# Ledger of designs, part 47: peptides against a protein of PDB entry 4KTY

Target 1, 266 residues: chain A of PDB entry 4KTY
Amino acid sequence: YVLNDIGVIFYGEVNDIKTRSWSYGQFEDGILDTCLYVMDRAQMDLSGRGNPIKVSRVGSAMVNAKDDEGVLVGSWDNIYAYGVPPSAWTGSVDILLEYRSSENPVRYGQCWVFAGVFNTFLRCLGIPARIVTNYFSAHDNDANLQMDIFLEEDGNVNSKLTKDSVWNYHCWNEAWMTRPDLPVGFGGWQAVDSTPQENSDGMYRCGPASVQAIKHGHVCFQFDAPFVFAEVNSDLIYITAKKDGTHVVENVDATHIGKLIVTKQI

## One batch from the design tools (peptide; made by RFdiffusion4, then SolubleMPNN)

Design b1_p12_4_s4 (from b1_p12_4, 5 letters changed)
Fold by OpenDDE base, seed 5:
Structure b1_p12_4_s4 (fold): chain B 266 residues (1-266), chain A 12 residues (1-12)
Amino acid sequence: as target 1 above (266 residues)
Amino acid sequence: DLPEQYELPFTY
């Protein structure tokens, strides 16, 4: 989880699982220096740089360009005119070195690119890390742990009211660390996500969220456990918005989200 | 065309 400089990332569809290789290159020239530079750009105190909780949270924020001119600009509109298409990247090295050289965000990434670069960042700094792929990954936009799907009276989805969404797949990272800030038993793997999805206390970042805590429904523990929980376990709530402004729950689907979660063993 | 990672449409 630290020494491997090449990995496999799962993607595609739940019924058509695909894999891509990704070169992390954490030992390549300039990569460690770039990771340090990232922390410098984040104005991270030296005292915090030895704390994997702080480092992973800062990395989560800084691997995306939002808020702080971090490493990667995300794009999901299939128009990549001012950069490199996400699918063209094969590893973290070129991205990180470009960031270090230009001192400007690199275009463009999607979830696996963010996860790949973040994995390099974590491993460079001695934090065991792996990439996790979740198929039918929920994006809870209003922090209520459910997917609220609003329907018109005719049964069509009301796109204006429906703010939550579901990715065909989504990649994030798990980082291994102790969590002295949490009760005993909630150390180990921590979910962290650098793909800009939701604002977390002022910045687009996510985690570290205890995997053990989430697994046991303890969403009250920092950081961003509710969001990560929702990604893998939220119910779809179909709500009819009546013309008079009333809402009626039409159906609940507890099987739609998190159909498969996959990670490479080594 | 859709990007590789894309949002699934909701249907009921």
Scores: peptide ipSAE 0.646, ipTM 0.953, DockQ to the pose 0.571
Fold by OpenDDE base, seed 4:
Structure b1_p12_4_s4 (fold): chain B 266 residues (1-266), chain A 12 residues (1-12)
Amino acid sequence: as target 1 above (266 residues)
Amino acid sequence: DLPEQYELPFTY
């Protein structure tokens, strides 16, 4: 999880699983220096740089460009005229070296690009890390642990009434660390996500969230456990919005989200 | 035309 500099990232659809190679390049010239530069840009104090909890949280924020002129600009509009299409990247090295050279965010990334670069960052700093792919990955936009789907009275979906969404797939990272800030048993793999999805205490970042906590439904633990829980376990709530302003729950689907979660073993 | 990672449409 630290020594491998080439990996496989799962993507595509749950019924048509695909893989891509990704070169992490954590041992390439200039990459470690760039990771240190990233922490410098984050104005991270020296005392925190030895703490994987703080480092992974800072990395989560800084691998995306939002808030802090971090590494990657995300784009999902299929128009990438002012940079490199996300699918054209094959590894982290070119992205990180461009960032270090230009000192400006690099365009463009989607989830696997963010996860790839973040994986390099973590591994460079000695944090065991892997990429996780979740198919039918929920994006809870209003922090209620469910996907709200609003229906018109005729039964048609009204996509304007919610910002909740479901990705065909989403990639994030798991980082291995102790969690002395949590009860015993919630160390180990921690979910961290650098794809800019939600604001977490003032910045677009996510984690570290204890995977063990998530698996057992403990969403009260820092950081961002509710959001990560929702990504893999949200119920779809179909709600009819009546003309009189009342809402009626028509159906609940507890099987739609998190169809498959895939990660590579060491 | 959709990007590689895209939001799934909801249906009922």
Scores: peptide ipSAE 0.612, ipTM 0.948, DockQ to the pose 0.564
Fold by OpenDDE base, seed 1:
Structure b1_p12_4_s4 (fold): chain B 266 residues (1-266), chain A 12 residues (1-12)
Amino acid sequence: as target 1 above (266 residues)
Amino acid sequence: DLPEQYELPFTY
């Protein structure tokens, strides 16, 4: 997971799985220097740079440009007028070297670009890492572990009230580390995500969240376990918002989210 | 056109 410099990222639709090659290039000239530069820009203390928990959390924040002028600017408007379309990138090297040279955020990324660059960052710093793709990936925006879909009395979705959303697919990373800050058994793979989705204690970042803890229903452990849990296991709650202001649950769908989670073994 | 990664519409 550290030595492979070329990977495959899964994307597309759950019924039409697609793959793209991604060059991580963690051994290319200037890439390690750029990863160190990223930590410098984050003003990360030297004492923390040997801790994969701290490093992965900082990387989660810094691979996106929000809050801290990090590496990548996200865009989902399908215009991309002032940069490179997300689909045009084929690897991390050009992005990281541009960031190092310009010292400004690089345009543009979507989830697989964030995950690709973040994977390079982690592997470059000796943290085993892989990319995970989740189809029908939930975005819980109010941390209640469910997708709240509000309906009008006529059964149509109320887009104004409905704030939660679902991605056709979403990519994030898993990083391998011990978690001495958690109970025994919750080390190993940790979910980390650099795509700017939700604020976590003051900035757009996510993880590390123990995959084992989440699989066993433990969302009380740091960091951002409720959000990651919701991405893969949220129920859809269909709620009729009546004119009198009351809310009535019409239906619950426990099968919509997280239809397929894929990661490459090599 | 939609971007490659996009939000799915909800239906009931």
Scores: peptide ipSAE 0.647, ipTM 0.954, DockQ to the pose 0.567
Fold by OpenDDE base, seed 3:
Structure b1_p12_4_s4 (fold): chain B 266 residues (1-266), chain A 12 residues (1-12)
Amino acid sequence: as target 1 above (266 residues)
Amino acid sequence: DLPEQYELPFTY
């Protein structure tokens, strides 16, 4: 999980699983220097740079450009006129070296690009890391652990009221570390995500969240466990918004989210 | 027309 400089990322649709090769290039010239530069830009204290909890959390913030002029600008509008289309990237090296050279965010990324660059960052710093792909990945926008789908009285979805969303697929990272800040048993793989989705205590970042804790329904542990839990396990709640402002739950779907979660085992 | 990663529409 540290020594491999080439990986496979799963993407596509749940019924048409695809794979792409990604060159992490954590041993390439200038990449470690760039990772250190990223932490410098984050103004991370030297004393914290040996702590994988702090490093992974900082990385989750800095791999995206939001808040702090981090590495990658996300774009999902299928118009990439001012940079490189997300699908054109084949690895982390060009992105990181461009960031180091220009000292400006690199355009553009989507989830697998964020995850690829973040994986390089983690591995460069000696943190075992892998990329995880979740199909039908929920984005809980209001931190209530459910997908609230608001319907008009005629049954159509009210897009203005419906703030939650579901990705066809989403990639994030798992990083291996001990968690002395958590109860025994919640070390090991930690979910971390650099794709800008939700604000976490003032920044677009996510994790580290204990995979073991989430697996057992413990969402009270730092960091961002509720959000990660919702990504893989939230229910769809269909709610009719009445003209008088009242809400009626029409249906609940507990099977829609997190239909498949896959990761490379090597 | 759609990006590779996209939001799925909700239907009921």
Scores: peptide ipSAE 0.641, ipTM 0.953, DockQ to the pose 0.576

Design b1_p12_5_s1 (from b1_p12_5, 6 letters changed)
Fold by OpenDDE base, seed 3:
Structure b1_p12_5_s1 (fold): chain B 266 residues (1-266), chain A 12 residues (1-12)
Amino acid sequence: as target 1 above (266 residues)
Amino acid sequence: MPKLKLLEEPEP
């Protein structure tokens, strides 16, 4: 994991899985310096830089530009006039070197770009890491562990009431570490996500969340286990909003979210 | 049925 500087990212649709080559370049000139610079910008104390829990959490915040002028600005509006379209990136090196040179957030990224850059950051700092793709990935924005989909009486989605959303696919990272702050057995792979989705205790960041804890339904463990659990296991709750203001649950789908989770063994 | 966010497709 740490030694591989080229990878494959899975994307597309669950019934049309696609792959993209990504150059991590964690050994390229200036990349380690840039990763240290990122931690400097985060004002991370030196004692914390040897702790993969702290490093991965800081990385999840700093790879996105929100809150802290981190590495990447996300954009999903298909208007990329003030930067590079997310699809044009082929690796992490150019992004990280631009960030180091300009000292300003780089435009633009989407989930695989965030995951690619974050994977470089983790590997560069000696943390075994991989990219994970989840097809039909939930974005729970009210922390209720379900996707509330509001429908008009005609069956159309009420976009005003429906705040939760589902990504056709989403990429995040898993980082390998011990978790002495958790019960025995919840070390190993930890989910971390630098794509800005939800605020976690004051910043757009996510993880490290124990993959083993999530698999066993333990959402009480730090960090952001409820959010990551929801990404892969939320029920879809279809609610009809009637004209009189009443809400009626019409259907529940417990099978739609997290249909396929894919990662490369590199 | 669900409110899907369609992500940009990366170039091959």
Scores: peptide ipSAE 0.018, ipTM 0.575, DockQ to the pose 0.446
Fold by OpenDDE base, seed 4:
Structure b1_p12_5_s1 (fold): chain B 266 residues (1-266), chain A 12 residues (1-12)
Amino acid sequence: as target 1 above (266 residues)
Amino acid sequence: MPKLKLLEEPEP
């Protein structure tokens, strides 16, 4: 999890799992320097740089360009005229070196690109890290731990009534660390995500959230445990919006979200 | 079924 400089990222559909190689390049020239530069741009105090909790949280913020002119600009509109299409990237090295050279955010990324760059960042700094892919990944935008799906009276989805959405897949990272700020047993793998999805206490960042806590339904633990829990275990709530403005719950599906979570072992 | 957000497929 620290020494491997080439990895595999899972993507596609739950019934058609695909893989792509990703070069992390954490040992290549200039990459460690760039990771230090990222922490400098974040104005991270030197005393905090030895704390994997602080480092992973700062990394989750800085790998995306939002708020702080971080590494990557996300784009999901299939219009990439002012940069590199997310699919064209094959590893972290070119992205990080471009960021270091230009001192401007690099265009463009999607979840696996964010996760790839973030994995390099964590590994460069000696934090064991892996990429996780979740199929049917929920994005709870209103922090209610539900995936609200609004239907017209004819049964068609009205995507304008909610910002909640389901990704066919989503990639984030898990970082290995102790959690002295949590009860005993909630150290180990921590979910962290640099894809800009939701604001967490003033910045687009996510985690570290204890995987053990999430697995056991403990969403009260810092950081962002409710959001990560919702990504993997939200109930789909089908709500019919009536013409009179009333809402009626038509169905609840507790089995659709988080259909498969995949990561590499060792 | 809800409308899924489809991510860009990585190049093969």
Scores: peptide ipSAE 0.029, ipTM 0.664, DockQ to the pose 0.438
Fold by OpenDDE base, seed 5:
Structure b1_p12_5_s1 (fold): chain B 266 residues (1-266), chain A 12 residues (1-12)
Amino acid sequence: as target 1 above (266 residues)
Amino acid sequence: MPKLKLLEEPEP
């Protein structure tokens, strides 16, 4: 993982899986210096820089521009006039070097761009990392481990009440590390996500969340296990908002979210 | 029925 500088990212739809190459370039000139600069901008103490738990958590915050003027500005509105459209990026190097040169967030990214840059950051710092793609990825905004889909009486989605959302696909990272802060057996792959989705204890960051813990329903384990669990295993709760203001659960779909999780061993 | 947020599909 650490030694591979080119990868494949899965995207598209669960029934039409697509792949794109991504150049991580963790060994290219200036990339390590940029990763160190990122940690400097995060005001990360030197002693923490050798701890993959701290590094991955800081990376998840700093690869996005929110809170801390991190690397990438996300955009999903299909208006990219003030930067580079997410689809135009082919690797991490140009993004990281631009960030280092300009000292300003780079525009623009979406999940695979965030994941690509974050993968470079992790690998550059000697943390084995891979990109994971989840199809039908839930975004739980209230940490209740379910997708609350509010419907009008006519069956249309009430967009005002419905805050939760589902991505057709979402990319994040898994980083390999020991977790001495968790019970035995919950080391190994840790989910970390730099796409700014939810605030985690004051910053837009996510993880490291133990993949083993999530698989076994241990959502109480730090960090952000409930959110990651919801991304892959939340139920869709369809709730009809009645004219009288009452809410009625009409249906529950336990099969829609997390239909396929794909990663490639590079 | 879920509120789907479509991500950009980059061209190969």
Scores: peptide ipSAE 0.019, ipTM 0.579, DockQ to the pose 0.428
Fold by OpenDDE base, seed 1:
Order: C-alpha cells, then sequence, then structure tokens
Structure b1_p12_5_s1 (fold): chain B 266 residues (1-266), chain A 12 residues (1-12)
C-alpha cells in the first residue's frame, strides 16, 4: 500500500464496473516537498505531522480547495472551461507539482481525482492507503442517516424538499493507522474523504472514521462516522408529502445504497 | 427513484 506508485480506481455503474489506472508517483521528485508544503499551507504544527490521525484529517481538508485554498477545485458542471477536465488526469504528480509551483488550487477534480491525489499524499507521508469505490453512494445532507425521497401525492418525486442525493459511484480513501483515541479494536482501516461533500466541524473534510466501527454500527466515534455510515448503508425512505404538510412513509428500501464497495487488495 | 448525481466517467 505504501510502495505501489501505480494503482487502479474502480468507477462506472454497479452493473458495468470499469477500471482506470492512476499514477500516484509518491516517490517522484518534488512530491514529498509538495506534501510538506500542503501541511505548511494548512498551518499544521510540526508536533502533529507525525500523527496519522491528524495528518489524514488535515489531508482530507487540504486536498480540496474549499476553506483553505487546498490542492483541487471540484467541478461537476461538465464544462471545465478554466482548467483541465477531471477525466484528463492520469495521476497525482502533475496536479501536485502544479499546486506547488503556482501556489493556487488546481482545476478540476471529481471524486477519483481527489482520491488519487489524497492517496499520494497519504502514501508519501508513510501512511498505508487505498482507494475504495462505493456504488450507489448516498450523500446525506441533513445528518439523519437516511436518504429521504419525497413524493408528491401523485407519486412524482419532489426533489425540492431534500438535498439528499445518491452518486452513481463515489471514491474515497482508507488509511491504515492505530486509533488510541477510540476504544480497542477500532484501529486499522480508517475512511477519509477529500471530496468536498459536507462540513465537518467548520471545514469540508471527512474522517478518519473507523471502518470497523462503521461495520458494527458504532457511529458515535470520531470523525464523521455518521456521514460515512450513511454513504454505505442509508435506507431509502420514500415519503409522501401531503397537502396538509404531513409526511407519510410509503416505502423503505434498505438494499439500494452501498450495493457494492470495491477496493484493490494489493 | 432516488435523485442520482451522475459523475463524469474517466476515459480509459
Amino acid sequence: as target 1 above (266 residues)
Amino acid sequence: MPKLKLLEEPEP
């Protein structure tokens, strides 16, 4: 996980899984310097730079440009007129070196680009890391651990009543570390996500969230376990909004979200 | 049906 400089990222649809190679390049010239620069831009204390919990959380914030002029500007508008389309990137090196030289956020990224760059950052700093892809990945916007789908009385979807949404796929990272801040047994793989989705204590960041804790339903553990849990295991709640303002649950689908989670094993 | 956000598919 640390030594591999080329990886595979899974994407596409659950019934049409696709793979893309990604060059992490964590050993290439200037990459370590850039990772240190990222931590400098984050104003990270030297004492924290040896702590994978702090480093992964800072990396989660800094790989996206939100809040802190971090590495990548996200865009999903399918225009990308003022930068590089997300699909044009083949690895992390060009992105990181551009960031270091320009000292400005690089345009543009989507989830796999964020995950690729973040994977390089983690590996470069000696943190074992991998990319995971979740198909039908929920984006819980109201922190209720469910995906709300509102229906009009006629059965049509009302998309205005919720900001909850589902990605066809989403990529994030898992980083390997001990979690002395958590109960025994919740070390190991930690979910971390640099794609700017939700605010976590004032910044667009996510994790580290214990994968073991999430798997066992322990969403009370820091950091962002409820959000990550919702990404992989939200129930779809179909709610009819009545004219009188009452809501009626019409159906619950517990099988749609997190239908497949894929990662490279080696 | 849920509201899906479609991500750009990376070219091979």
Scores: peptide ipSAE 0.018, ipTM 0.578, DockQ to the pose 0.445

Design b1_p12_5_s2 (from b1_p12_5, 6 letters changed)
Fold by OpenDDE base, seed 1:
Structure b1_p12_5_s2 (fold): chain B 266 residues (1-266), chain A 12 residues (1-12)
Amino acid sequence: as target 1 above (266 residues)
Amino acid sequence: MPELELLEEPEP
């Protein structure tokens, strides 16, 4: 999880799983220097740079360009005229070296690009890390641990009443560390995500969230456990919006979200 | 590689 410099990222659909090779290149010339530079740009206290909890949280913020002029600009509009299309990247090295040389955010990324670069950052700094792919990944926008799907009285979906959404797939990272800040047993793999999805205490970042805590329904522990829990285990709540402004729950689907979570074993 | 896409809402 630290020494492998080439990986596989899973994507596609749950019934049509696809793989993409990704070169992490954590041992390539200039990459360690760039990772240190990223922490410098984050103005990270030197005393915290040896703490994987702090490093992974800073990395989750800095791999995206939001808030702090971090590494990658996200784009999902299928118009990439001012940079490189996300699908054109083959690894982290070119992205990180461009960031270091230009000192400006690199365009463009989507989840697997963010996850790839973040994986390089973590591994380069000696943090065991892997990329995970979640199929039918929920994006809880209102922090209620459910996906609200609003229906008109005629049964048609009203997409204007909620910002909640479901991705066909989403990639994030898991980083291995002890969690002395959590109860015993919640160390090990921690979910961290650099794709800018939601604000976490003032910045677009996510994690580290204890995978063990999430698996056992403990979402009260730092950081961002409710959001990560929602990504993998949200109930779909179908709500009819009545003309009088009242809402009626018509159906609940507890099986749709998080149908498959996959990662490379090595 | 296809871009990340939003799923259409399933029928209730």
Scores: peptide ipSAE 0.017, ipTM 0.520, DockQ to the pose 0.148
Fold by OpenDDE base, seed 4:
Structure b1_p12_5_s2 (fold): chain B 266 residues (1-266), chain A 12 residues (1-12)
Amino acid sequence: as target 1 above (266 residues)
Amino acid sequence: MPELELLEEPEP
């Protein structure tokens, strides 16, 4: 989880799992320097750079360009005329070196690109890290631990009535660390995500959230445990928006989200 | 149940 410089990222559909290679390149020339530069750009205090909790949280913020002119600009509109299409990247090295050279955010990334670059960042700094793919990954935008799906009276989905969404898949990272700030037993793998999805205390960042806590339904622990829990275990709430403005719950599906969570084991 | 609207990311 630290020494491997080439990895596999899972993507596609739950019934058609696909894999792609990703070169992390954490030992390539200039990459460690770039990771240090990222922390410098974040104005991270030197005393905090030895704390994997702080480092992973800062990394989750800085790998995306939002708020702080971080590494990658996300784009999902299939219009990539002003940069490199997310699918064209094959590893972290070119992205990080471009960022270091230009001192400007690199265009463009999507979840696996963010996760790939973030994995390099963590491994460069000696934090064991892996990429995790969640199929049918929920994005809870209103922090209610539910995936609200609004339907027209004819049964068609109206995506304009909510910002909640379900990805066919989503990639994030897990980082290994102790959590002295949490009760005993909630160290180990921590979910961290650099894909800009939701604001967390003023910045687009996510984690570290204890995987053990989430697995056991403990969402009260820092950081962003409710959001990560919702990604893997949200109930789908189908709501019909009536013409009179009333909402009626038509169905609840507690089984759809988080159909499969995949990571490569060493 | 109605078909879920999924956001698809481009495949490589």
Scores: peptide ipSAE 0.014, ipTM 0.524, DockQ to the pose 0.767
Fold by OpenDDE base, seed 5:
Structure b1_p12_5_s2 (fold): chain B 266 residues (1-266), chain A 12 residues (1-12)
Amino acid sequence: as target 1 above (266 residues)
Amino acid sequence: MPELELLEEPEP
């Protein structure tokens, strides 16, 4: 994982899986220096830089621009006039080098761009990492481990009441590390996500969350296990908002979220 | 094209 500088990212739809190549370039000139610079901007102490738990958590915060003027500005509105459209990026190197030279967040990224850059960051720092794609990935905004979809009486989605959302696909990273802060058996792959989705204890960051813990429903384990669990295993709750202000659960779908999780061993 | 968040409609 650490030694591979070219990868494949899965995207598209669960019934139409697509792949794109991504150049991680963790060995390219200036990339290591940029990763160190990222940690400097995060004001990360030197002693923590050898701890993959701290490094991956800091990376999840710093690869996005929120809170800390990190690497990438996300955009999903199809307005990319002030930067590069997310689909135009083919690798991490140009993004990281631009960040280092400009000292300003780079525009623009979406999940696979965040994941690509984050993968470079992790691998550059010697942390085995891979990109994971989850199809029908839930975004739980209130940490209740379910997707609350509010419907009008006519069956249309009430966008005012519905705060939760589902990505057709979402990319994040898994980083390999021991977790001495967790019970035995919950080391190994840890989910980390730099796409700015939710605030985690004061910053837009996510993880490391033990994949094993999530698989076994241990959502109490740090960090952000409930959020990651919801991404892959939340129920869709369809709620009709009645004219009288009452809410009625119309349907529950326990199979829609996390239909397919794909990663490639490079 | 931007990747969009989806709100899935209930199945019939």
Scores: peptide ipSAE 0.019, ipTM 0.543, DockQ to the pose 0.118
Fold by OpenDDE base, seed 2:
Structure b1_p12_5_s2 (fold): chain B 266 residues (1-266), chain A 12 residues (1-12)
Amino acid sequence: as target 1 above (266 residues)
Amino acid sequence: MPELELLEEPEP
């Protein structure tokens, strides 16, 4: 989880799982220097740089460009005229070296690119890390631990009312660390995510959230446990907005979200 | 590339 510089990222559909190679390159020339530069740009206190909790949280913020001119600009509009299309990247090295050289955010990334670069950052700094792919991954916008899907009377989705969304797949990272800030037993793998999805205490960042805590429904544990829990366990609530302004729950699906979570064991 | 799943109707 630290020494391997080439990995596999799972993507596609739950019924048609695909894989892509990704070169992490954490030992390539200039990469460690770039990771240190990222922490310098974050103005991270030197005493915190030895704490994997703080490092992973800062990394989750800085790998995306939002808020702090971090590493990667996300784009999902299929217009990539001012940079590299997300699908064209094959590894972290070129991205990190471009960031270090230009001192400007690199265009463009999507979830697997964010996860790939973040994995390099973590491994480069000696934090065991892996990429996780969740199929049917929920994005809860209001932290109510459910996906509210509003329907028109004809059965079509009301996109104006529906703020929550589901990714066909989403990639994030798990980092291995002790959690002395949590009760005994909630160390080990921690979910961290650098794809800009939700604001967490003033920044687009996510985690570290204890995987054990999430598995046992302990959403009160820092950081961002409710959001990560919702990504893998949200119920879909289908609500019809009637013409008279009333809402009627038509269906509840507790099986759709988080159908499959996969990771490579290297 | 990832895309948002469009949920148009309740699943059984």
Scores: peptide ipSAE 0.018, ipTM 0.528, DockQ to the pose 0.076

